# Peptides against a protein of PDB entry 6J07, part 84

Target 1, 107 residues: chain A of PDB entry 6J07
Amino acid sequence: GQRGWFCGSVSQDLRQFWVAEGGTISDPRAADFLFSCDASHPDTLRIYQSLDYIEDNATVFHAYYLSAVANAKIKNSVALGHFILPPACLQKEIRRKIGSFIWEQDQ

## One batch from the design tools (peptide; made by RFdiffusion4, then SolubleMPNN)

Design b2_p24_2_s1 (from b2_p24_2, 10 letters changed)
Fold by OpenDDE base, seed 5:
Structure b2_p24_2_s1 (fold): chain B 107 residues (1-107), chain A 24 residues (1-24)
Amino acid sequence: as target 1 above (107 residues)
Amino acid sequence: SALEEKQKRLLEEIVEQRLKLLQE
């Protein structure tokens, strides 16, 4: 199964989609996938500050990934790796290197 | 520090993933 944690910044619609696709919702420690829409949200900040995250035992993804999957014409055409959500302190530098994040381009 | 190393890894990973996208 797919165990996911959701920041409070993620809509119920995206959470429901996750469950509809066979996922379950768990606490951050048990989750395999962590979803957020806001790197500055207190829920997400707690993840970034955790030892699990710092030691590469957890990755935060932007929940827009789920929306992209829902709207994809071809199954498995959306790569999760393109939706890694970095801490706010790194985003400016990242944008200088790659441009806007995918979730920003679609807004 | 552990945090600095994590941030470095994260930067590299995100850039690498974007490069893969551009090469698709």
Scores: peptide ipSAE 0.638, ipTM 0.920, DockQ to the pose 0.549
Fold by OpenDDE base, seed 3:
Structure b2_p24_2_s1 (fold): chain B 107 residues (1-107), chain A 24 residues (1-24)
Amino acid sequence: as target 1 above (107 residues)
Amino acid sequence: SALEEKQKRLLEEIVEQRLKLLQE
């Protein structure tokens, strides 16, 4: 199954969508997928500082991925890899290289 | 540090992912 953790910054609607699609919600340690909408949220910051994250055993994704999946016309057309949510301290540098993140393009 | 190395890897990964998208 798909085990996900959600930062407090993620809406209940997106959480419910995850569950409706067959996912389960767990604590960060047990989760395979970590979702957040705010890299500066205390919940997310704790992840970034964890050994699991630093040792590449966990990845934080922007929860907008779920919204994109929900609105996708073609199954599997949304790539999770495009929704990696980096720490705030890296975002400016990343934007200089790639431009705006996908979750920022609709804003 | 371990954190700095992680951040470096993450930066490279994200850039690579975007490049793949542009090649599609």
Scores: peptide ipSAE 0.636, ipTM 0.920, DockQ to the pose 0.586
Fold by OpenDDE base, seed 2:
Structure b2_p24_2_s1 (fold): chain B 107 residues (1-107), chain A 24 residues (1-24)
Amino acid sequence: as target 1 above (107 residues)
Amino acid sequence: SALEEKQKRLLEEIVEQRLKLLQE
């Protein structure tokens, strides 16, 4: 199965979609996927500071991924790898290299 | 530091993923 954790910044609709698609919701230590809509939210910040995250045992994704999946015409056409949500301190440098994040382009 | 190395890896991963997208 796919176990997910959700930051408080993620809407209930997206959480419900995750469950409807066969996912389960767990605490961040047990989760395989961590979703957030705000890198500065206290919930997300705690993840970034955790040993699991620093040692690459956890990845934070922007929850807009779930919205993209819901709206996709072709199943499995949305790549999770394009929705990695980095800490706020890295975002400016990343934008200089790749431009705006996908979730920003659809705003 | 471990944090600095993590940040470097993360930056490289995100850039790599975007490059793959542009090549589609």
Scores: peptide ipSAE 0.637, ipTM 0.920, DockQ to the pose 0.549
Fold by OpenDDE base, seed 1:
Structure b2_p24_2_s1 (fold): chain B 107 residues (1-107), chain A 24 residues (1-24)
Amino acid sequence: as target 1 above (107 residues)
Amino acid sequence: SALEEKQKRLLEEIVEQRLKLLQE
């Protein structure tokens, strides 16, 4: 099964969806997928500051990915790569280049 | 620094992913 960690900023509904789809919930060190809805949340900040993250051994995704999957008409049509959640200090620059993040748009 | 390099890599990755999406 897929192991996921969830920031405190993620709703219980999204966590439940993850489990319903066959995922398990674990601590960040054991997780294969890290989900957050707030780059400024203390839980997420701790990950950004970790050596594992800095050394590319961890990636934080916006939990809206799970909502997109739940609402998708075609199975496996939602790409996780479009939901990478960067630190707050990078978000303005990123928006200048690509516009709003997917989780900030009507989908 | 290691942090700055990480941030650069992350920026590039996110931009590349969005470009791929726009090409769909």
Scores: peptide ipSAE 0.637, ipTM 0.919, DockQ to the pose 0.591

Design b2_p24_2_s2 (from b2_p24_2, 8 letters changed)
Fold by OpenDDE base, seed 4:
Structure b2_p24_2_s2 (fold): chain B 107 residues (1-107), chain A 24 residues (1-24)
Amino acid sequence: as target 1 above (107 residues)
Amino acid sequence: SALEEKLKEDLERIVELKKKLLGL
């Protein structure tokens, strides 16, 4: 399905795009996809602290994914995996190994 | 803690996944 939860850090425009593409908005427990623009936002922190997340039943994605999809000529060319948003405590190490996240790059 | 172990696993998983996606 396409049930999505959105952190308060995500703009209404991106939420509207999600709905326009056939998605619905739900609470985190019912959502298939969790979107955030800020790993340190209280809404997102609650996800990382949840049992669902600890048990690998939840993954947070950066909402910039939706913007990338909206701008892509071929939608499947945008890999959701590029937009996994890990907790802030992991981001520095990931940057060291892989480089800056897509949402941190000029495009 | 359980969360700490989860985060450690996530780090390895995410790094590996991103490397694959980037062709590294």
Scores: peptide ipSAE 0.265, ipTM 0.770, DockQ to the pose 0.599
Fold by OpenDDE base, seed 3:
Structure b2_p24_2_s2 (fold): chain B 107 residues (1-107), chain A 24 residues (1-24)
Amino acid sequence: as target 1 above (107 residues)
Amino acid sequence: SALEEKLKEDLERIVELKKKLLGL
């Protein structure tokens, strides 16, 4: 399936792209993919605090993934793994180890 | 706490995953 949940931080354009590509929009518990543009947004924070996340049954991705897919010549060339959005408390350490996130880089 | 331990594991997992994806 292709069920997605979207944080309020995600633009309507990206949501519409998801639907246009065959996806559906659902609540977080029913979703296969969770998208956010802001790890500090209340919607996303609720995900990080949920049992599903704590039990490693949920992963949040940055919605910029959808923009990257939309602009890619080959959709499969965009690796979803590059777009894992961790809680804010982890981001500084991750940047120190591997550099800036792809959604923070100049385009 | 459970969340704190989850975050510790996530840090290591994400770093390793990104290294692999980047060919590091």
Scores: peptide ipSAE 0.266, ipTM 0.770, DockQ to the pose 0.628
Fold by OpenDDE base, seed 2:
Structure b2_p24_2_s2 (fold): chain B 107 residues (1-107), chain A 24 residues (1-24)
Amino acid sequence: as target 1 above (107 residues)
Amino acid sequence: SALEEKLKEDLERIVELKKKLLGL
């Protein structure tokens, strides 16, 4: 199955969509996918500080991915890779290299 | 599900992308 963890910054609507698509909600240690809308939220910061994340065994994704999938005519057209949510300290450099994040462009 | 399969495929790709983005 697809197990997801959600930061408190993620709306209930997006959580509901996840479940509607067959996903389950779990704690971050058991989750296959970690979703957040705020890299500075305490919940997300705890992830970034965890051993799993530090050892590159965890990745946080911006929950806007789910919104994009929900609204896409072709769901496969939305690439999860574009929704990696790195720690705030990395975002500036990433923007320099690849431009603004998708969730920022659609705001 | 279709979403599950998509996520798995994307996750495979994202590992390499993450390495590039994080300088690993």
Scores: peptide ipSAE 0.111, ipTM 0.643, DockQ to the pose 0.047
Fold by OpenDDE base, seed 1:
Formats: sequence, structure tokens, C-alpha cells
Structure b2_p24_2_s2 (fold): chain B 107 residues (1-107), chain A 24 residues (1-24)
Amino acid sequence: as target 1 above (107 residues)
Amino acid sequence: SALEEKLKEDLERIVELKKKLLGL
């Protein structure tokens, strides 16, 4: 499916791109993909605190994924897995192990 | 807590996934 939820931290342009590519916008519970640009935004924090997230039924992705797709010569060459947005408390440890996130490198 | 366990598992999962995607 292509149902997406967007944190308030995500620009309208990226939301519009999602729709233009055939996606729909829904509430978090109905969404197949959850997009955010800020792990500390209240909208995103609510996701991390939800039962769906705790039970591995929800994953948050950084919305920069959509920008990367928009700029890619081959649409499916961008790996969504690179854009998993974990809670802020995990990001420091992840950076220690594998380096900076993609959205931090290209900003 | 359940959340702490979830976060611990996520850390390991994300790190391993990133390594695979990067060819490490």
C-alpha cells in the first residue's frame, strides 16, 4: 500500500510529492508509512510511545527519503531502509557505530 | 520496561540493517 502519515515537521512540498507519486495521506494507525523530519517533534514522539510502535507494528522514516527519490535518476534506487528514523535516544549510539545519517550528510 | 526492550532491539536491528545496506 501507499498510505502515508506525516509529522507536522514535514514540509508541504514533500507531502505533495507523495501524493503526486500516487500516495495517499492517512492517520498514523491506517498508514503504511510514517514520515517525520524530527524525532523530537510531539507528533513523532506520540508514535514512539504508541503500542503499535512498541509491538513492532510501526516504523518511522525520515521524510528526506522523498526528496532523495525525487532527485534520483532511478526512482527505486533509493533504499528506504537508509531512512529509518529512530527515537532520539538511539541516534547517538547508532552514529557511533555506523556514522551520520543520510539526512544529516546531505543537509 | 517494554519500551526499553523495544529500543534495545531496534538499535541492534537498525545497525545491522545499515551495515547490510552499506555492504559492511
Scores: peptide ipSAE 0.267, ipTM 0.770, DockQ to the pose 0.566

Design b2_p24_2_s4 (from b2_p24_2, 12 letters changed)
Fold by OpenDDE base, seed 5:
Structure b2_p24_2_s4 (fold): chain B 107 residues (1-107), chain A 24 residues (1-24)
Amino acid sequence: as target 1 above (107 residues)
Amino acid sequence: SALDEKLKRLLEETVKLKKELQQL
């Protein structure tokens, strides 16, 4: 499915791209994908605190994934797994182990 | 807590996944 929820931190352009590619916009509970550009945004924080998230029924991705897909030279060359957006409290440790996030490198 | 356990899992899984993807 292509049901997506978008944090208020995500631009309208990326939302429009999602819809143009066949996606729909839904509330977090119905969404297959949760997109955010800011782990500290109140919308995203509410996701991290939700039972669905805590019980592994939801994953938050950085919306820059959509931009990467839009600009990809080769279809399906963008790995969604690179765009998992963890809570802020984990990001420093993750950076220590594997380096900066891809969205930080491109922005 | 449940959140603490979630964060632990997420840390381990995210690091593992990203390392694997970087090896491709």
Scores: peptide ipSAE 0.273, ipTM 0.769, DockQ to the pose 0.650
Fold by OpenDDE base, seed 1:
Structure b2_p24_2_s4 (fold): chain B 107 residues (1-107), chain A 24 residues (1-24)
Amino acid sequence: as target 1 above (107 residues)
Amino acid sequence: SALDEKLKRLLEETVKLKKELQQL
């Protein structure tokens, strides 16, 4: 599906791009994709603490994915898997193993 | 706790996935 939820940390421009590409905006429970720009934002923290997330039924992605898609010559060349946004407590360990996140490199 | 187990899985899966994608 193409239903997306957006944390309050995500700009309106990225939300509008999502809709322009055929996506719809929904609440987290109905969404197929969850987008955030801040793992510490209250909206995102509520997702991490939810039963759906704990039971592996939800994944949070960094909204910079949408910016990368918008700027790519070939839209499907951007791998969504590179934009998984883990809770803040895991980010340091992940950076140690695989380096800085993509959204950090372009910021 | 259930959350701790989730975080452990997420760490392992995320690292593995990104390494695999980087090799493509």
Scores: peptide ipSAE 0.270, ipTM 0.765, DockQ to the pose 0.611
Fold by OpenDDE base, seed 3:
Structure b2_p24_2_s4 (fold): chain B 107 residues (1-107), chain A 24 residues (1-24)
Amino acid sequence: as target 1 above (107 residues)
Amino acid sequence: SALDEKLKRLLEETVKLKKELQQL
């Protein structure tokens, strides 16, 4: 299924798009996809501290993925992997290795 | 700690995945 959890940092527009595309909204434990726009938001921090996340049973994605999908001519052309949202403590190191995140480039 | 190990894995996986996708 397409069950998603959304951090409070995610706009209602993106949530509505998710639902319009056939997704449902659930709690983090039941969700297949976790979306956030802020790695430092308390909601997201709770995910990073959860046992599911620590044991590699959960991945947080930047909600800008949904915006990219909405604007894409071909929806399948947007790679979800580009939108992995790591904890803030890793972001600087990741940027040094692979460059700026997609959501930062379009800002 | 378990979190530290998770962060290490995440760093490696994210970098690897990003590089692979950039090459496609």
Scores: peptide ipSAE 0.274, ipTM 0.768, DockQ to the pose 0.647
Fold by OpenDDE base, seed 2:
Structure b2_p24_2_s4 (fold): chain B 107 residues (1-107), chain A 24 residues (1-24)
Amino acid sequence: as target 1 above (107 residues)
Amino acid sequence: SALDEKLKRLLEETVKLKKELQQL
């Protein structure tokens, strides 16, 4: 399926793109994909603290993925794995090891 | 705690995945 949950930090444009591409919007428990633009947003923090997340049954992605898909010249050329959005407490360490996140490079 | 262990796993997995993707 293509059910998505969106943090309040995600723009309406990106939500509309998701729906236009055939996606539906649901609550986090029913969603197949969780999108956020802010790891520190209260909505996203609730995900990180949930049992589903702690037990590795959920992944949060940066919603910039949708923008990248919309602008991609080659269909299916955007790798979702590049857009995993870790909790804020991990981001500094990750940047130290692999560099800036893609959504930061395009800001 | 369970959250601490999750964070450790996520750090390792995310770094591993992104390094692999960077090599493609």
Scores: peptide ipSAE 0.273, ipTM 0.770, DockQ to the pose 0.653

Design b2_p24_3_s1 (from b2_p24_3, 11 letters changed)
Fold by OpenDDE base, seed 5:
Structure b2_p24_3_s1 (fold): chain B 107 residues (1-107), chain A 24 residues (1-24)
Amino acid sequence: as target 1 above (107 residues)
Amino acid sequence: LEEKLQERNQKLAEEIVARELGLK
């Protein structure tokens, strides 16, 4: 199975989609996938401050990934790797190099 | 752990940029 944790910034619709697709919801320590819509949300900040994150054993993904999957016509056409959500302190620097994050495009 | 956090963050930024731009 696929276990996911969700920041409070993630809508119930996206959480429900995760479950509908066969996922389960767990605490951050047990989760295989961590989803958030706001790097500055207290829930997400706690992840970035965790030992798991510092030791490169935890990665936060933007929950927009789930929306993209839900709207995709071709299965497996959405790559999770493009939805890594970095801490807020890194986002400006990253945007200067890549332009914008996928979840910010067409907004 | 602050130093380790900074190192992790810098590495993450580089990984994200590399993935998006296809850099080595």
Scores: peptide ipSAE 0.724, ipTM 0.936, DockQ to the pose 0.595
Fold by OpenDDE base, seed 1:
Structure b2_p24_3_s1 (fold): chain B 107 residues (1-107), chain A 24 residues (1-24)
Amino acid sequence: as target 1 above (107 residues)
Amino acid sequence: LEEKLQERNQKLAEEIVARELGLK
C-alpha cells in the first residue's frame, strides 16, 4: 500500500505531492510510510519512543525524499533507503562516517 | 525497554552507514 503519515514539520506541498502520486494520508499506526523533516519535532519524537520503533516495525523517512522524486526524470530512480531519518542522538555519529545526509546536501 | 531502544538505535545507525557506504 501507499499510506503515509506526516510530521507537522512537513510542508503542505509535499503532502499534496504524496496524494497526487496516489498516496493516502493516515495516522502513524495505519501508515506504511512515516515522513518527517525534523527528528526533534514532537510528532517525530513520539514515533522514536514507540514500541513499534523499538521492535523495528516503524521507520521514519525524511520527507525530502518526495522532493527528490518530484525532481527526478525517472521517479523510480530515487531510493527511499537513503532517506531514513534517525533520531537526533545518532546523527553526529552517522555523519562522522558518511559525511552528510542527502537532505543536508546543497542546503 | 531502554536497553532495547539503545540496541535498536545502534542497529539503525549501522544499517544506515552500511547502506551509504555499500558495506555488507
Scores: peptide ipSAE 0.724, ipTM 0.936, DockQ to the pose 0.597
Fold by OpenDDE base, seed 4:
Structure b2_p24_3_s1 (fold): chain B 107 residues (1-107), chain A 24 residues (1-24)
Amino acid sequence: as target 1 above (107 residues)
Amino acid sequence: LEEKLQERNQKLAEEIVARELGLK
């Protein structure tokens, strides 16, 4: 299925888009996809502290992915893998290597 | 558990970098 969890940092518009595209909203334990716009938000921090995350059974994605999908001209051209949202403590070192995250480039 | 978290984080960082640089 297409079950998604949303951090409180994600706008209602993006949540509505998810549902409009056939997705459902669930708690993080039942969700297939976890979306956030803020790695430092308490909701997201709880994910990073969970056993599911530690055991590599949970990945947080930046919700900007949904915006990118909505605006994509070519179907299936937006790769979810480019929208993995890492914990805040990792972001600086990652940026040193990749420059900036996609969601930062477009905002 | 903290050690496991750090290992997960390190792997995640490497995966992200590899994907963005086209190394994976």
Scores: peptide ipSAE 0.724, ipTM 0.937, DockQ to the pose 0.612
Fold by OpenDDE base, seed 3:
Parts: C-alpha cells; structure tokens; sequence
Structure b2_p24_3_s1 (fold): chain B 107 residues (1-107), chain A 24 residues (1-24)
C-alpha cells in the first residue's frame, strides 16, 4: 500500500484524494511518502531536522504533486521526482538555476 | 551532525537541479 504523511499545510482535499486513490495516512516514520505545501511549516521543519532526513532516508514532496496527478490526462505522466520540496534555506539557490518550482508556476 | 545536514542539503540541491535540467 501507499503510506503517506501530510504536513498541516496540506489541504484536506488533497488528503482525501490520496485516500481515494488507495493511499493511507500514517506518521512520518512509517510513511513512504511525505507531503507538504510549506517548507517552513513546523511539521515540515521537524522532518528536515530528523535523522531520517539527514541520513538520506526521507524526502519531502510538495503536495501539489497530488493536484497535478488529479488533473493529469494520464496519471502516470506526472513524475514525483519533480516535486521534491527542499528546505527553505536551499530554495533561492535552486531557483536561480531552475527558474521556478513546478508548484510555483501555476500561481 | 550539522556537517551531515549540510552534506544532505547540498546533495539534495544538486539532485533537484540535475533532475529539472535533465542532467540526470
């Protein structure tokens, strides 16, 4: 099964979509996928401060991925890898190289 | 531990950039 954790910054609609698609919601330690809409949210910050993250065993994804999947003509056409949400301290330097994150382009 | 965090962050940044620019 698909076990996901959701930061408090993620809307209930996106959480419901996850469940509707067969996912379950769990704590960060048990989750296979970590979703957030705000790298500066306390919930997400705790992830970035965790040993799992530091030891490269955890990755946070922007929950906009789920919105993209929901709206995609082909579900498998949306690549999760393009929705990695880095800590706020990295976003400026990354954005200088890639322009904008996908979740920022439709805003 | 701070050093390990910085290493993780640097690696993550490089990974993201590489994926977005098609370098990886």
Amino acid sequence: as target 1 above (107 residues)
Amino acid sequence: LEEKLQERNQKLAEEIVARELGLK
Scores: peptide ipSAE 0.723, ipTM 0.936, DockQ to the pose 0.608

Design b2_p24_3_s2 (from b2_p24_3, 11 letters changed)
Fold by OpenDDE base, seed 1:
Structure b2_p24_3_s2 (fold): chain B 107 residues (1-107), chain A 24 residues (1-24)
Amino acid sequence: as target 1 above (107 residues)
Amino acid sequence: LEKKLEERDRKLAERIVEAALAEK
């Protein structure tokens, strides 16, 4: 499916792109994809605190994925796995291994 | 529940690292 939830930190432009590409917008429980631009936003924090997240039934992705798809010559060339947004408490540890996240490289 | 969260965080970190390093 292509049902998405969006944190309040995500711009309306990215939401509109999602819909234009055939996606629908749903609440977190019904969504197949959860998008955020801020791991510390209250909306995102509620996801990290949920049972769905703890039980590995929910994953948050950085909405910059949608920008990358929009700019890609081939839509399927962008790997969603590179845009997993972890809680803030894990980001320093991960950066020590991979460097900056993709969404940070152009900022 | 705390242990489950710790395990979830470990798994998440591993997935992110694996995805990034596999592309290199």
Scores: peptide ipSAE 0.668, ipTM 0.928, DockQ to the pose 0.603
Fold by OpenDDE base, seed 2:
Structure b2_p24_3_s2 (fold): chain B 107 residues (1-107), chain A 24 residues (1-24)
Amino acid sequence: as target 1 above (107 residues)
Amino acid sequence: LEKKLEERDRKLAERIVEAALAEK
């Protein structure tokens, strides 16, 4: 099964959707997918400071991905790569290149 | 570690930008 970790910033609804779709919830070290809604949340910050992240063995995704999947008419039409959540210090730089993030466009 | 983190951040930003612009 798919193992996911969730920052405290992620709503219970999105967590429930993950489980309903067959996912399980694990600690960050055991998880295959790390979800957050806030790059500045202490839970997420700990990920960015972890050795796994520094060594490119961990990536944080915005939990809005799950919402997009839930509402998508075509399941595979939602690209996980568009929901990578970078540290806050990189977001302004990235926005100058791509504009708003996907999760910001639908808010 | 600080240098490695900087490298990681650079790579991450690059990946995000490339992914977003690839579909435009």
Scores: peptide ipSAE 0.668, ipTM 0.928, DockQ to the pose 0.614
Fold by OpenDDE base, seed 5:
Structure b2_p24_3_s2 (fold): chain B 107 residues (1-107), chain A 24 residues (1-24)
Amino acid sequence: as target 1 above (107 residues)
Amino acid sequence: LEKKLEERDRKLAERIVEAALAEK
């Protein structure tokens, strides 16, 4: 399904796009996809502190994924795996290996 | 619990790096 949770850091436009594409909005526990634009936002931090996250049953994605999908010229060309949003404490070491996150390249 | 979180973070970092480098 397309049940999504959205951090308060995510714009209403992206939320509306999700719904327009057939998605629904739910609480984090019921959601299949968790979207955020800020790893340091209190809403997102609560996810990282949750048992679901610790037990590898929850992953947060950067909501810019939705923007990339909306603007993609080729259908299915946007890889969700490129939009995993890690806790802030991991971002520096990850950047040393990959350069910059996709959302940082465009925003 | 903290140890589990550390392991989760390690796995997540690896997942992200692997995903990013897979298409490079």
Scores: peptide ipSAE 0.668, ipTM 0.928, DockQ to the pose 0.609
Fold by OpenDDE base, seed 3:
Structure b2_p24_3_s2 (fold): chain B 107 residues (1-107), chain A 24 residues (1-24)
Amino acid sequence: as target 1 above (107 residues)
Amino acid sequence: LEKKLEERDRKLAERIVEAALAEK
């Protein structure tokens, strides 16, 4: 099964989509996927401060990934790697290299 | 531990950049 954790910044609609697709919701420690819509949200910040994150055993993804999957003609065509949500302190330097994050392009 | 975090951030940034530029 797919175990996911959701930051409080993620809408209930996206959470419901996750469950509808066969996912379950769990705490961050048990989750295989961590979703957030706000790198500065307290819930997400706690992830970035965790040992799991620091030791490269946890990665936060932007929940817009789920929206992209829901709207995709081919579900497997959406690459999770394009939706990695980095801490706010890294976003500026990353944007200098890639332009904009995918979740920012449709906003 | 802060040094370890810096290393994690570097790895993360590289991963993101590589993923984004792979399709260009």
Scores: peptide ipSAE 0.669, ipTM 0.928, DockQ to the pose 0.609

Design b2_p24_3_s3 (from b2_p24_3, 8 letters changed)
Fold by OpenDDE base, seed 5:
Structure b2_p24_3_s3 (fold): chain B 107 residues (1-107), chain A 24 residues (1-24)
Amino acid sequence: as target 1 above (107 residues)
Amino acid sequence: MEEKLEERNKKLAEEIVERELGLK
């Protein structure tokens, strides 16, 4: 089973989907995947400030990934790598190069 | 810690950009 941590910014619906798909919910230290919808949320900020993050043992993904998976016509067609959620301080410079993040394109 | 954080952030930004542009 895959272990996931969820920021308080993630809806209960997405959490339920994760569990329905066979995932479990754990604390950040035990989680294989960290999900957030807000890089500025206190829960997520604590991750970015953690030793695990600094030492490249933690990566935060935007929870929109789960929504994309839920709506995918072809199973396993959604690439998690496109949903890495960087700290807020990096987002502007990244957007200058890539245009916009996937989770922002439906806004 | 600040230096390590900056290094981590720089690496992350480059990784994201490379992945997105590399798929174009």
Scores: peptide ipSAE 0.703, ipTM 0.927, DockQ to the pose 0.646
Fold by OpenDDE base, seed 2:
Structure b2_p24_3_s3 (fold): chain B 107 residues (1-107), chain A 24 residues (1-24)
Amino acid sequence: as target 1 above (107 residues)
Amino acid sequence: MEEKLEERNKKLAEEIVERELGLK
């Protein structure tokens, strides 16, 4: 099983999907995957301030990834790498170059 | 630590951009 941490900004439905797919829920220190829907949420901010993040041992992903997986016709067709959630202070600059994040395209 | 954080953030931004634009 895969260990995941979830920011309080992530819906219970997505958490349940994670568990249904064989995942477990853990604290951020033990988690292999960190999910959030809000880079400005206090839970997520603590991750960005952690040594693990600073030392490139932790990455936060937007939980919309799980929704995309759930809706995908072909399993494993959704690439996690496209769902990296950067700190809020970086998002405007990144958007100027890529246009918009995947989780924003259907909003 | 602030300098390290800034460095991490810079690298992260570059990584995201490169992945999305296929520059790597």
Scores: peptide ipSAE 0.705, ipTM 0.928, DockQ to the pose 0.604
Fold by OpenDDE base, seed 3:
Structure b2_p24_3_s3 (fold): chain B 107 residues (1-107), chain A 24 residues (1-24)
Amino acid sequence: as target 1 above (107 residues)
Amino acid sequence: MEEKLEERNKKLAEEIVERELGLK
């Protein structure tokens, strides 16, 4: 199954899309996928501070992934790996190397 | 556990960059 956790920064529409596609919503500890639209949101910050994250057992993805999937002609053409949302403290240095994150390009 | 966090963050940044630039 698809167990997802959603930061408060994620719209209800995207949450509903997740459920409509067969996903379920759970707490971050039980979730297989963690979605956020704001690395600085308190909900997301708690994830980055968690032991699961520190031990590389948790990864946060930008919820725009779901929007991209919804709008894609081929659903499998959208790679989740390109939507990893890093802590705010890392974003500047990452942008220096990759330019912009996908969610920043399409918004 | 700040040291572990730094290590995790460093690896995450590298992973993202490598994936986006196709370095793997």
Scores: peptide ipSAE 0.705, ipTM 0.928, DockQ to the pose 0.606
Fold by OpenDDE base, seed 1:
Structure b2_p24_3_s3 (fold): chain B 107 residues (1-107), chain A 24 residues (1-24)
Amino acid sequence: as target 1 above (107 residues)
Amino acid sequence: MEEKLEERNKKLAEEIVERELGLK
């Protein structure tokens, strides 16, 4: 199964899409996938401060991934790995090297 | 814990950059 947690920053539409695709919504501790649209949102910040995150057992992904999947012409053509949402404190240095995150492009 | 967090963040940043730039 696909259990997902959603930060309050994620729209209801994306949550509904997740469920429509066979996913379920759970608390972050039970979730297999953590989605957020804002690294600075209190919900997401709590994840970055958790032991699960520190011990590399939790990764936050930008929910824009779901939008990309919904609009993809080819199934499985969207790589989740390119949607890892890092803490706000890391984003500037990362952008310096990669330019912009995918969710910031064409938005 | 703070040191562990910093280490985790450092590794995460490197992972993201390597993936986007195709470094390996």
Scores: peptide ipSAE 0.705, ipTM 0.928, DockQ to the pose 0.599

